# Peptides against a protein of PDB entry 6B4J, part 34

Target 1, 315 residues: chain A of PDB entry 6B4J
Amino acid sequence: DITMQWYQQLQDASMQCVLTFEGLTNSKDSQAKKIKMDLQKAATIPVSQISTIAGSKLKEIFDKIHSLLSGKPVQSGGRSVSVTLNPQGLDFVQYKLAEKFVKQGEEEVASHHEAAFPIAVVASGIWELHPRVGDLILAHLHKKCPYSVPFYPTFKEGMALEDYQRMLGYQVKDSKVEQQDNFLKRMSGMIRLYAAIIQLRWPYGNRQEIHPHGLNHGWRWLAQILNMEPLSDVTATLLFDFLEVCGNALMKQYQVQFWKMLILIKEDYFPRIEAITSSGQMGSFIRLKQFLEKCLQHKDIPVPKGFLTSSFWRS

## One batch from the design tools (peptide; made by RFdiffusion4, then SolubleMPNN)

Design b1_p12_2_s3 (from b1_p12_2, 7 letters changed)
Fold by OpenDDE base, seed 3:
Structure b1_p12_2_s3 (fold): chain B 315 residues (1-315), chain A 12 residues (1-12)
Amino acid sequence: as target 1 above (315 residues)
Amino acid sequence: PKIDESLLKFPV
């Protein structure tokens, strides 16, 4: 399976990255610990500062992240910080930066769906300049949200139930599994972020280059989802999230082919979702239903709320 | 019906 090979390759690359900076992370030296913390803050704080407020501020954040990844010193916490402070600094920063982007999907986008777009455009722009960060974003995303691949993790003989739950993307703390609503909320945030990344280009980059992980991957994702058996509540939720965020972009890109796909979803796949939907899960089901019906009726997919306009970039 | 992924890889 090519999808599983791709998944495994990304996980292996992520694991290799962790091993590469193990000296920095496991050091007992006080100076190394300080450098680690400074680098971690320099990588993650700018991402947390991403907001929907102004394009100029977003550019400043982008430039800071890019400068850090380029080996230039940046100001963080009142100190000059550079990846050159340690031989493993760049690998560590790339890993932590990628982790933070996915975490913003999991937390910020999960709570504020419109936040997907400013986070995604920065992530896309950084990915264009730093492909390794993009691969690490995918690795983190796939590990936290296997539905972003997509695949469904299988229970293996001898596996603990908690480990299986974690593989499915659930948080398990003190032998308590996360509630389904919180799980779906986090998964939704990550899928929405991914759906935004694949359609957005940093406006100040070299637009002549192909998107490093563009809408073709969105098409692939939809195809793969439709070839899988639906999961109760999960499929209806994430399919809606994905289509709400990138459906307009897919419509513009693939036109007639997109509408054929949408009809296939409504006529062939949606009944399969319905068949596995319990009375307690009707919310996600109804939401997807109404979205599909509205889009097919109007022959249009609305531009998602929070989509970045030309006015945003002039602010 | 399984969507042939090959048809989806090359949206013409």
Scores: peptide ipSAE 0.028, ipTM 0.691, DockQ to the pose 0.367
Fold by OpenDDE base, seed 1:
Structure b1_p12_2_s3 (fold): chain B 315 residues (1-315), chain A 12 residues (1-12)
Amino acid sequence: as target 1 above (315 residues)
Amino acid sequence: PKIDESLLKFPV
């Protein structure tokens, strides 16, 4: 399976990255520990500062992240910080930055759906300039949300239940599995972030280049989902999240082909979701139903709330 | 019916 090969390649690259900077992370030296902490803060704090307030502030954050990744010194915590402070500094920063973008999907976007767009446009722009960060974003995303690939992890003989639950994307703490609502909320945030990344380009970059991970991957994701058996509650939730965020962009890009896919979803795939939906899971099901019916009736998918307009970039 | 991956070959 080409999809599983791609998944494994990204996971292998991520694991190799961790091994590359193990000297920095495992060092007992006080100076190395200081450098590690400074680099970690420099990589992650700018991402946490991303907001919908002003385009000018978003540009400042982007420029700071790009400068750090380019080997330039940046101010962080009142100190000058550079990836050149340690031979493993760049790999460490790329990994931590990518991890932080996915974490913002998992936490911030999960709670505030509109936050997907400013985070995604920065992530997309950084990915254009730093492809390795993009691969690491995918690796982190796929590991936390297998449904973003998409695939369903399988239980293997001899596997611990907790390990299987973690493979499915659940958090397991003190032998207690995460509640389904919290799980779906986190998965939703990550899918929404991904759906935003694949459609957005940094407006101050070289727009002549092809998007490094564009809408064709959104089409692929939909096609793969439709070729899989639906999962109870999960499929209805994430399919809605994906279509709400990138459906308008897919409609504009693929036009008649998109509408054929949407009809296929409504007529062929949706009944399969219905067949596995329990009475306690009707919320996600009804939401997807209403969305599909409205879109098909109006022959339009609305621009998602929080989509960045020209006025945002002038602020 | 499997959505044929050939539907993925959209001429960019």
Scores: peptide ipSAE 0.024, ipTM 0.661, DockQ to the pose 0.315
Fold by OpenDDE base, seed 4:
Structure b1_p12_2_s3 (fold): chain B 315 residues (1-315), chain A 12 residues (1-12)
Amino acid sequence: as target 1 above (315 residues)
Amino acid sequence: PKIDESLLKFPV
């Protein structure tokens, strides 16, 4: 189908990117190793510094990342670093940067949901200026969280169980599969980050242009989820995460159509989720149910906690 | 029911 073709195209582009910079990553030369490490730090440290503290600090981080991607020298670890130090430097930095954004969803947002917004607005702004970084973000996101596409990976004949578990997004280390709660926590973080990216624009960019991966992709995601059979625990969890983060934005954008979608979820999709929900999984289902009922009753979806206000950008 | 995205009206 078209969705799977898109998924595969992004994965292929990501794989080709890796192949392109293999010379840099596999080099035994001491200078090449130094350049690799400097570029890796320059790409990833600024992303780790993203916080909810001040808009001015966020702008500095954005400017540093953009400068690096633009071939300008940046200060990292007390040294001047540029992608021009190696012919494969730009590809490597784009890949590592995209990987780090997704990792912040997987780790930071998973633990602190409000962190989605400052990370997402930087990612969105960088994506607008550097489309290849956006494609690589999607590739990393889709690989770690197939539910972000969305699709459910299928077990193929001859596949090892561990490989199937990895395809589903589970971490498998030393033949031990990740616990379900940790898995869902990581998936939640990535979905929340994605839901934030699709609604946010960098305020210092050309906002007259169309968002490179905007709310229309959020609407697509929601429609595709509803066209699929629910997955036990996963669907209720991620649908809640998605709607909590971007439901207000979808409501404002799609208005009557959005409310029709919520009614459809309540009347047609909830019974399907309930039918596959065990007693031990009722927490996720109840949370989604209560959220939806409250939103329908009040005819409003609250602005998510951590949403960036005008006061943040003046700080 | 299955949702067809082609039938959705996107705001300009």
Scores: peptide ipSAE 0.026, ipTM 0.639, DockQ to the pose 0.270
Fold by OpenDDE base, seed 5:
Structure b1_p12_2_s3 (fold): chain B 315 residues (1-315), chain A 12 residues (1-12)
Amino acid sequence: as target 1 above (315 residues)
Amino acid sequence: PKIDESLLKFPV
């Protein structure tokens, strides 16, 4: 399976990255600990500062992240910080930055769907300049949300239930599994972030270059989902999230092919989703149904709420 | 019907 091979390769690369900087992370030296903390803050704080407020502020954040990844000193916490402070500094920063982007999907986008776009455009722009960060974004995303690959993890003989739950993307704390609504909320945030990344380009980059992980991956994701059995509540939820965020972009890119896909979802895939949908899960199903019916009726997919306009970049 | 990903025409 090519999809699973790709998944595993990204996970292996991520694990290898962790091993590469373990000397920095495991050091008991006070100076090394200080450097680690400074680098971690320098990598993650700018991402947390991303907002929908102004394009100029977003550019400042982007420039700061790019400067850090380029080996330039940046100001963080009142100190000058550089990846050159430690031989493992760049690997560590790339990993933590990628982790933080996915974390913003999991937390910020989960709570505020419109936040997907400013986070995604920065992530896309950084990915274009720093491909390793992009691979690590995918690795973190895939690990936290296997549905972003997509695949459904299977229970194996001898596996602990908690480990299986974690593989499915659930948080398990003190032997308590996360509630389904919270789980779906986090998965939704990550899928929405992904759907935004694959369609957005940093406007101040070389837009003549091919998107490093563009809409073709969105089409692949849809094709793969439709070739899988639906999962109760999850499929209806995430398919809606994905189409709401990137459906307009896919429509513009793939035109007639996109509409054929949408008809296939409505005519062939809906009955399969319905067959596994319980009465308590009808909300997600109905939301997807209404969205698709509206889109087919109007022959249009609306631009998602929060999509970045030219006015945003002039602010 | 299965969707074949290989049939994707990438419009330039």
Scores: peptide ipSAE 0.023, ipTM 0.657, DockQ to the pose 0.273

Design b1_p12_2_s4 (from b1_p12_2, 4 letters changed)
Fold by OpenDDE base, seed 5:
Structure b1_p12_2_s4 (fold): chain B 315 residues (1-315), chain A 12 residues (1-12)
Amino acid sequence: as target 1 above (315 residues)
Amino acid sequence: MEIDKEALKLPE
């Protein structure tokens, strides 16, 4: 399975990255601890500052992240911080930055869907300049949300239930599994972030270059989903999230072929989703159904709410 | 619109 091979390769690369900077993270030296903390803050705070307020502020955040990744000193917490402070600093920062982008999908986008776009455009722009950060974004995303690959983890003989739940993307704390609504909310946020990344380009970069992880991966994701048996509640929820965010972009890119895909979902895949949907899960199913029916009726997919316009970049 | 299901789906 080529999809699973890709998944595993990214996970392996992520694990190797962690091993590379373990000297920094495990050090008991006071100076090393200080450097670690400073680098972690420098990598993550700018991402947390991303907002829908102004394009100029977003550019400042982007420039700060890019400067840090380029080995330039940046101001963080009132101190000058650089990845050159430690030989493992760059690897550590790339990993933590990628982790933070995914975390913003999991938390911020989950709660505020419109936040997907400003986060995604920064992530896309950084990915273009720093491909390793992009690979690490995928690795973190895939680990937290296997449905972004997509695949559905299976229970194996001898596996602990909690480990299986974690593989599915659930948080398990003190032997208590996360509630389904919270789980789906986090998964939705990550899928929406991913759907935004694959369609957005940083406007101040070289847009003549090919997107490092563009809409062709959106097509791949949809095709792979359609190759799979649907998962109760999850498939209907995430398929809606994905199409609401990137459906307009896919429509513009793939035109007639995209409409064939939507018809295939409506006429062939919907009955399979319905067959596994319980009465308590009809909300997600009906939402997807109504969305697709509306799009097919109008022969249009609306631009998603929160999509960044030219006016945003002039602010 | 004719649907080519095989052309849309990824190979296994």
Scores: peptide ipSAE 0.046, ipTM 0.701, DockQ to the pose 0.215
Fold by OpenDDE base, seed 2:
Structure b1_p12_2_s4 (fold): chain B 315 residues (1-315), chain A 12 residues (1-12)
Amino acid sequence: as target 1 above (315 residues)
Amino acid sequence: MEIDKEALKLPE
């Protein structure tokens, strides 16, 4: 399967990256530990500062991240930090940066859906300039949210239940599995972030270049979802999240073909979702239903709340 | 609108 091969390739690349900077991460040397901490902060703090407040601040954050990845010194925690401080510094920073972007999907976007757009536009812009960061974003995203691939992990003989739950994307702490609502909230955040990344371009980059992971991957994701049997609650939730965030962009890009896809979802796939939806899961089902019906009735998909406007970039 | 289901889906 081509999708699974792609998934595995990204996971292998991510694993190899971890092995590459293992010397830095496992060092007992005090200087190496200091460098590691400084690099980790330099990679992650700017991402945590991303907000919907001002475009100028977002540009400053982008420039700082790009400078760090370009081998330039940046100020972090009152110190000058550079990836050149250690031979494995760049690999480590790329990995931690990518991890942090996905973490913001998992946490910030999960709680504040509108936060997807400023995070995504920075991620997209960095991905354009640093393709390895993009691959690592996908690797982290796919590992935490297999539904972003999409695929459904299977239980294998001899596998511990907790390990299977983790493969499905659940957090398991002290032998307690995460509550379903929290799980879906985190998955929603990551899917929304992904849906935003594939449609956004950094406005200060070379916009004539092809998006490194654009809307064609949104089409691929939808097509792959439709090839799969729906999962209870999960499919309805994430399909809604995806369409709410990137449906307008897909509509504009693919026009009639997108509407064919949407009709296919409504007429063929939605009944399959309904068939597996329990009374306790009606919330996600009803949201998807209402969204699809409204979009088909109005022959329009609204621009998502939080979409970045020209006024944002002038602030 | 005619829907070609096979044309929209990716091969497994």
Scores: peptide ipSAE 0.044, ipTM 0.690, DockQ to the pose 0.213
Fold by OpenDDE base, seed 3:
Structure b1_p12_2_s4 (fold): chain B 315 residues (1-315), chain A 12 residues (1-12)
Amino acid sequence: as target 1 above (315 residues)
Amino acid sequence: MEIDKEALKLPE
């Protein structure tokens, strides 16, 4: 399975990255600990500052992240910080930066769907300049949200239930599994972020280059989802999230082929979702239904709320 | 954009 090979390759790369900077992370030296914390803050704080407020601010954040990844000193917490402070600094920063982007999907986008776009455009732009960060974004995303691959983790003999729940993307704390609504909320945020990344290009980059992880991966994701048996509540939720965020872009890019896919979803796949939907899960089901019906009726996919306009970049 | 033919495979 090519999809699973790709998944495993990314996980292996991520693991190798962690091993590469383990000297920095496991050091008991006071100076090394300080450097680690400074680098971690320098990598993550700019991402947390991403907002829908102004394009100029977004550019500043992008430039700061890019500068850091380029080995230039940046100001963080009143100190000059550089990845050159430690031989493992760059690997560590790339890993933590990628982790933070995914975390913003999991937290910020989960709560505020419109936040997907400014986060995604920065992530896309950084990915274009720093491919390793992009691979690590995917690795983190796939680990937290296997549905972004997509694949459905299976229970293995001898596996603890909690470990299986974690593999499915649930948080388990003190032997208590996360509530389904919170789980779906986090998964939704990550899928929405991913759907935004694959369609957005940083406007100040060399747009003549091919998107490092573009809409073709969105098509792949949809195709793979449709080739899988639906999961109760999960499939309806995430399919809606994905289509709401990138459906317009897919429509524009693939035109007739996209509509054929949408019809296939409505006519062939949606009944399979319905068959596994309980009365308590009708919310996600109805939402997807209404979305599909509206889009097919109007022969249009609306531009998602929060989509960045030219006016945003002039602000 | 190069599209992998395998990625375009829709369920039959």
Scores: peptide ipSAE 0.040, ipTM 0.699, DockQ to the pose 0.111
Fold by OpenDDE base, seed 1:
Structure b1_p12_2_s4 (fold): chain B 315 residues (1-315), chain A 12 residues (1-12)
Amino acid sequence: as target 1 above (315 residues)
Amino acid sequence: MEIDKEALKLPE
């Protein structure tokens, strides 16, 4: 399976990255510990500062992240910080930055769906300039949300239940599995972030280049989902999230072919979702149903709330 | 049900 090979390659690359900077992370030296903490803050704080307030502030954040990744010194916590402070500094920063983008999907976007767009446009722009960060974003995303690949992890003989639950994307703490609503909320945030990344380009970059992970991957994702058996509650939730965020972009890009796919979803795939939906899961099901029916009736998918406009970039 | 592969084909 090509999809599973791709997944494994990204996971392997991520694991190799961790091994590469293990000297920095495992060091008992006080100076190395200081450098690690400074680099971690420099990589993650700018991402946490991303907001919908002003395009100018978003540009400042982007420039700071890009400068850090380019080996230039940046101000962080009142100190000058550079990846050149340690031979493993760049790998560490790339990994932590990518991890933080996915965490913002998991946390911020999960709670505030409109936050997907400013986070995604920065992530996309950084990915264009730093492809390794993009690969690491995918690796982190896929590990936390297998449904973003998409694939459904299978229980293997001899596997602990908790390990299987974690593979499915659940958090397990003190032998207690995460509640389904919280799980779906986090998965939703990550899928929404991904759906935003694949459609957005940093407006101040070289737009002549092809998007490093563009809408063709959105089409691939939909195609793969449709070729899989639906999961109870999960498929209805994430399919809605994905289409709400990037459906308009897919419609504009693929036109007639997109509508054929949407009809296929409504007529062939949706009944399969219905067949596995329990009475307690009707919320996600109904939401997807209403969305599909509205879009097909109007022959339009609305621009998602929070989509960045020209006025945002002038602020 | 086999999904119509043509519907899933990326437009050229």
Scores: peptide ipSAE 0.049, ipTM 0.757, DockQ to the pose 0.686

Design b1_p12_3_s1 (from b1_p12_3, 5 letters changed)
Fold by OpenDDE base, seed 5:
Structure b1_p12_3_s1 (fold): chain B 315 residues (1-315), chain A 12 residues (1-12)
Amino acid sequence: as target 1 above (315 residues)
Amino acid sequence: SKVKKLEEEMPE
């Protein structure tokens, strides 16, 4: 399976990255520990500062991240920080930055869906300039949310239940599995972030270049989901999240072909989702159904709430 | 499947 090969390749690359900076992360030296902490803060704090407030602030954050990745010194915590402070500094920063973008999907976007767009546009712009960060974003995303690939992890003989739950994307702490609502909330945030990344480009970059991971991956994701047996509650939830965020963009890009896909979802896939949906899970399915039926009726998919407008970039 | 055809029809 080509999709699983791609998944594994990205995971392998991520693991190799971790090995490359192990010397920095495992060092007992006080200076190395300080450098590690400074680099980690420099990589992650700017991402946490991303907000829907002003385009000018978003540009400052982008420039700071790009400067850090370019080997330039940046101010962090009142100190000058550079990836050149350690030979493994760049690899470490790229990894931690990518991890933080995905974590913002998992946490911030999960709680505030509109936050997907400012986070995604920065991530997309950084990915364009730093492809390795993009690959690491995918690796982190795929590991935390296998549904973003998409695939459904399978239980294997001899596997511990907790390990299987973690493979499915659940958090397991002190032998307690995460509640389903919290799990779905985190998965929704990550899918929404992904759906935003594939459609957004940094407006101050070279727009003549091809998007490094564009809407063609959105089409691929939908096609793969439709070829899979639906998973109870998960498929209906995440399909809605995806279509709400990037449906308008896919409609604009693929026109008639995308409408054919939506008809296929309604006619062929909805019955399959409904067949596995319990009465307690009908809310997720009905929400998806109502959304898609409304889109088909109106022959339009609305621009998602929080989509960045020209007025945002002038602020 | 109809869906597999859609994958092949991915506009570049």
Scores: peptide ipSAE 0.036, ipTM 0.763, DockQ to the pose 0.838
Fold by OpenDDE base, seed 1:
Structure b1_p12_3_s1 (fold): chain B 315 residues (1-315), chain A 12 residues (1-12)
Amino acid sequence: as target 1 above (315 residues)
Amino acid sequence: SKVKKLEEEMPE
């Protein structure tokens, strides 16, 4: 399966990255530990500062991240920090930056769906200039949310139940599995972030270049989902999240072909989702159904709430 | 399947 090969390739690249900076992360040297912490803060703090408030602030954050990745010194925690402070500094920063973007999907976007757009536009712009960061974003995303690939992990003989639960994306702490609502909330945040990334471009970049991971991946994701058996509650939830965030963009890009896909979802896929949906899980399916039927009826998909406008960039 | 045809018809 080409999709699984792609998944594995990205995971392997991520693992190799971790091995590359192992010297920095495992060092007992006090100076190396200090450098590690400074680099980690420099990589992650700007991402946490992303907000929906002002385009000018978003530009400053972008410029700071780009400067750091370009080997330039940046101010972090009152200190000058550069990836050149350690031979493994760049790899470490790229990994931690990518991890932080996905974490913002998992945490911030999960709680505030509109936050997907400012985070995504920065991530997309950084990905355009630093492809390795993009690959690492995918690797982190896929590991935390296999449904973003998409695939459904299977239980293998001899596997511990907790390990299987973690593969499915659940958090397991003290032998207690995460509640389904919290799980779905985190998965929703990550899918919404992904759906925003594939449609957004940094407005101050070279717009003549092709998007490094554009809407064609949105089509691919939908096609792959439709070729899979639905998973109870999960598929309906995440399909809604995806379509709410990037449905308008996909409609504009693929027009009639996208409408054919939506009809196929309604006619062929909804019955399959409904067949596996219990009465207690019907809420997620109903939400998806109502959304899609409304879109088909009106022959329009609304622009998602929080979509960045020209006025945002002038602020 | 209709879905497989849509994958093959993926616009570049």
Scores: peptide ipSAE 0.037, ipTM 0.758, DockQ to the pose 0.791
Fold by OpenDDE base, seed 2:
Structure b1_p12_3_s1 (fold): chain B 315 residues (1-315), chain A 12 residues (1-12)
Amino acid sequence: as target 1 above (315 residues)
Amino acid sequence: SKVKKLEEEMPE
């Protein structure tokens, strides 16, 4: 399976990255520990500062992240920090930065769906300049949300139930599995972030270049989902999240072909989702149904709420 | 499948 090979390749690359900077992370040296902490803060704090408030602030954040990844010194926590402070500094920063982007999907976007767009446009722009960060974003995303690949992890013989639950993307703490609503909320945030990344380009970059992970991956994701058996509540929720965020962009890009896909979802896939939907899960199904019916009726998919306008970039 | 056909028909 080509999809699983791609998944595994990204996970292997991520694991190799961790091994590469293990000397920095496991060092008992006080200076190395300080460097690690400074680099971690420099990589993650700018991402946490991303907001919907002003385009100018978003540009400042982008420039700071790009400068750090380019080996330039940046100010963080009142100190000058550079990836050149340690031979493993760049690998560590790339990994932690990618991890933080996905974490913002899991936490910030999960709670505030509109936050997907400013986070995604920075992530996309950084990915364009730093492809390794993009691969690591995918690796982190795929590990936390296998539905972003998409694939459904299988229970293997001898596997602990808790480990299987973690593979499915659930958080398990003190032998208690995460509630389904919280799980779906986190998965929704990550899918929405992904759907935003694949359609957005950093406006101050070279827009003539091909998007490093563009809308063709959106088409691939939908096609793969449609080739899979639906999961109860999960499929209806995430399919809605994906289409709400990137449906307009896919419609503009693929036009008639995308409408054929939407018709296929309505005619062939909806009955399969409905068949596995319990009365308690009908809310997710109804939301997807109503969204798709409105889109098909109006022959239009709305621009998602929170989409960055020209006025945002002038702010 | 109809979906596989759509994948093959994806515009470049």
Scores: peptide ipSAE 0.036, ipTM 0.761, DockQ to the pose 0.792
Fold by OpenDDE base, seed 4:
Structure b1_p12_3_s1 (fold): chain B 315 residues (1-315), chain A 12 residues (1-12)
Amino acid sequence: as target 1 above (315 residues)
Amino acid sequence: SKVKKLEEEMPE
């Protein structure tokens, strides 16, 4: 399976990255520990500062992240910080930055769906300039949300239940699995972030270049989902999240072909989702159904709430 | 399948 090979390659690259900076991570030296903490803060704090407030502020954040990744010194916590402070500094920063982007999907976007767009446009722009960060974003995303690949992890013989739950993307703490609503909320945030990344380009970059992970991956994702058996509640939830965020962009890009896909979802895939949907899960299904029916009726998919406008970039 | 056809129809 080509998709599973791709998944595994990204995971292997991520693991190799961790091994590369293990010396920095495991160092007992006080100076190395200080450098690690400074680099971690420099990588993650700017991402946490991303907001919907002003395009100018977003540009400052982008420039700071790019400067850090380019080996330039940046101010963080009142100190000058550079990846050159340690031979493993760049690998560590790339990994932590990618991890933080996915974490913002998992936490911030999960709670505030509109936050997907400013986070995604920065992530996309950084990915364009730093492909390794993009690969690491995918690796972190795929590990936390296998549905972003997409695939549904299966229980293997001899596997512990908790390990299976973790593979499915559940958090398990003190032998307690998270509640389904919290799980779906986190998965939704990550899918929404992904759906935003694949459609957005940093407006101050070279727009003539191909998007490093563009809307063709959105088409691929949908096609793969449709080739899979639906999973109860999960498929309906995440398919809605994906279409709400990137449906307008896919419509504009693929036009008639995309409408054929939407018709296929309505006519062929909806009955399969309905067949596995319990009465308690009908809310997610109905939400998806209503969205799709409205889109087909109006022959339009709305621009998602929080989409960045020209006025945002002038602020 | 209809889905497989859509994959084949994916614009480059």
Scores: peptide ipSAE 0.035, ipTM 0.757, DockQ to the pose 0.796

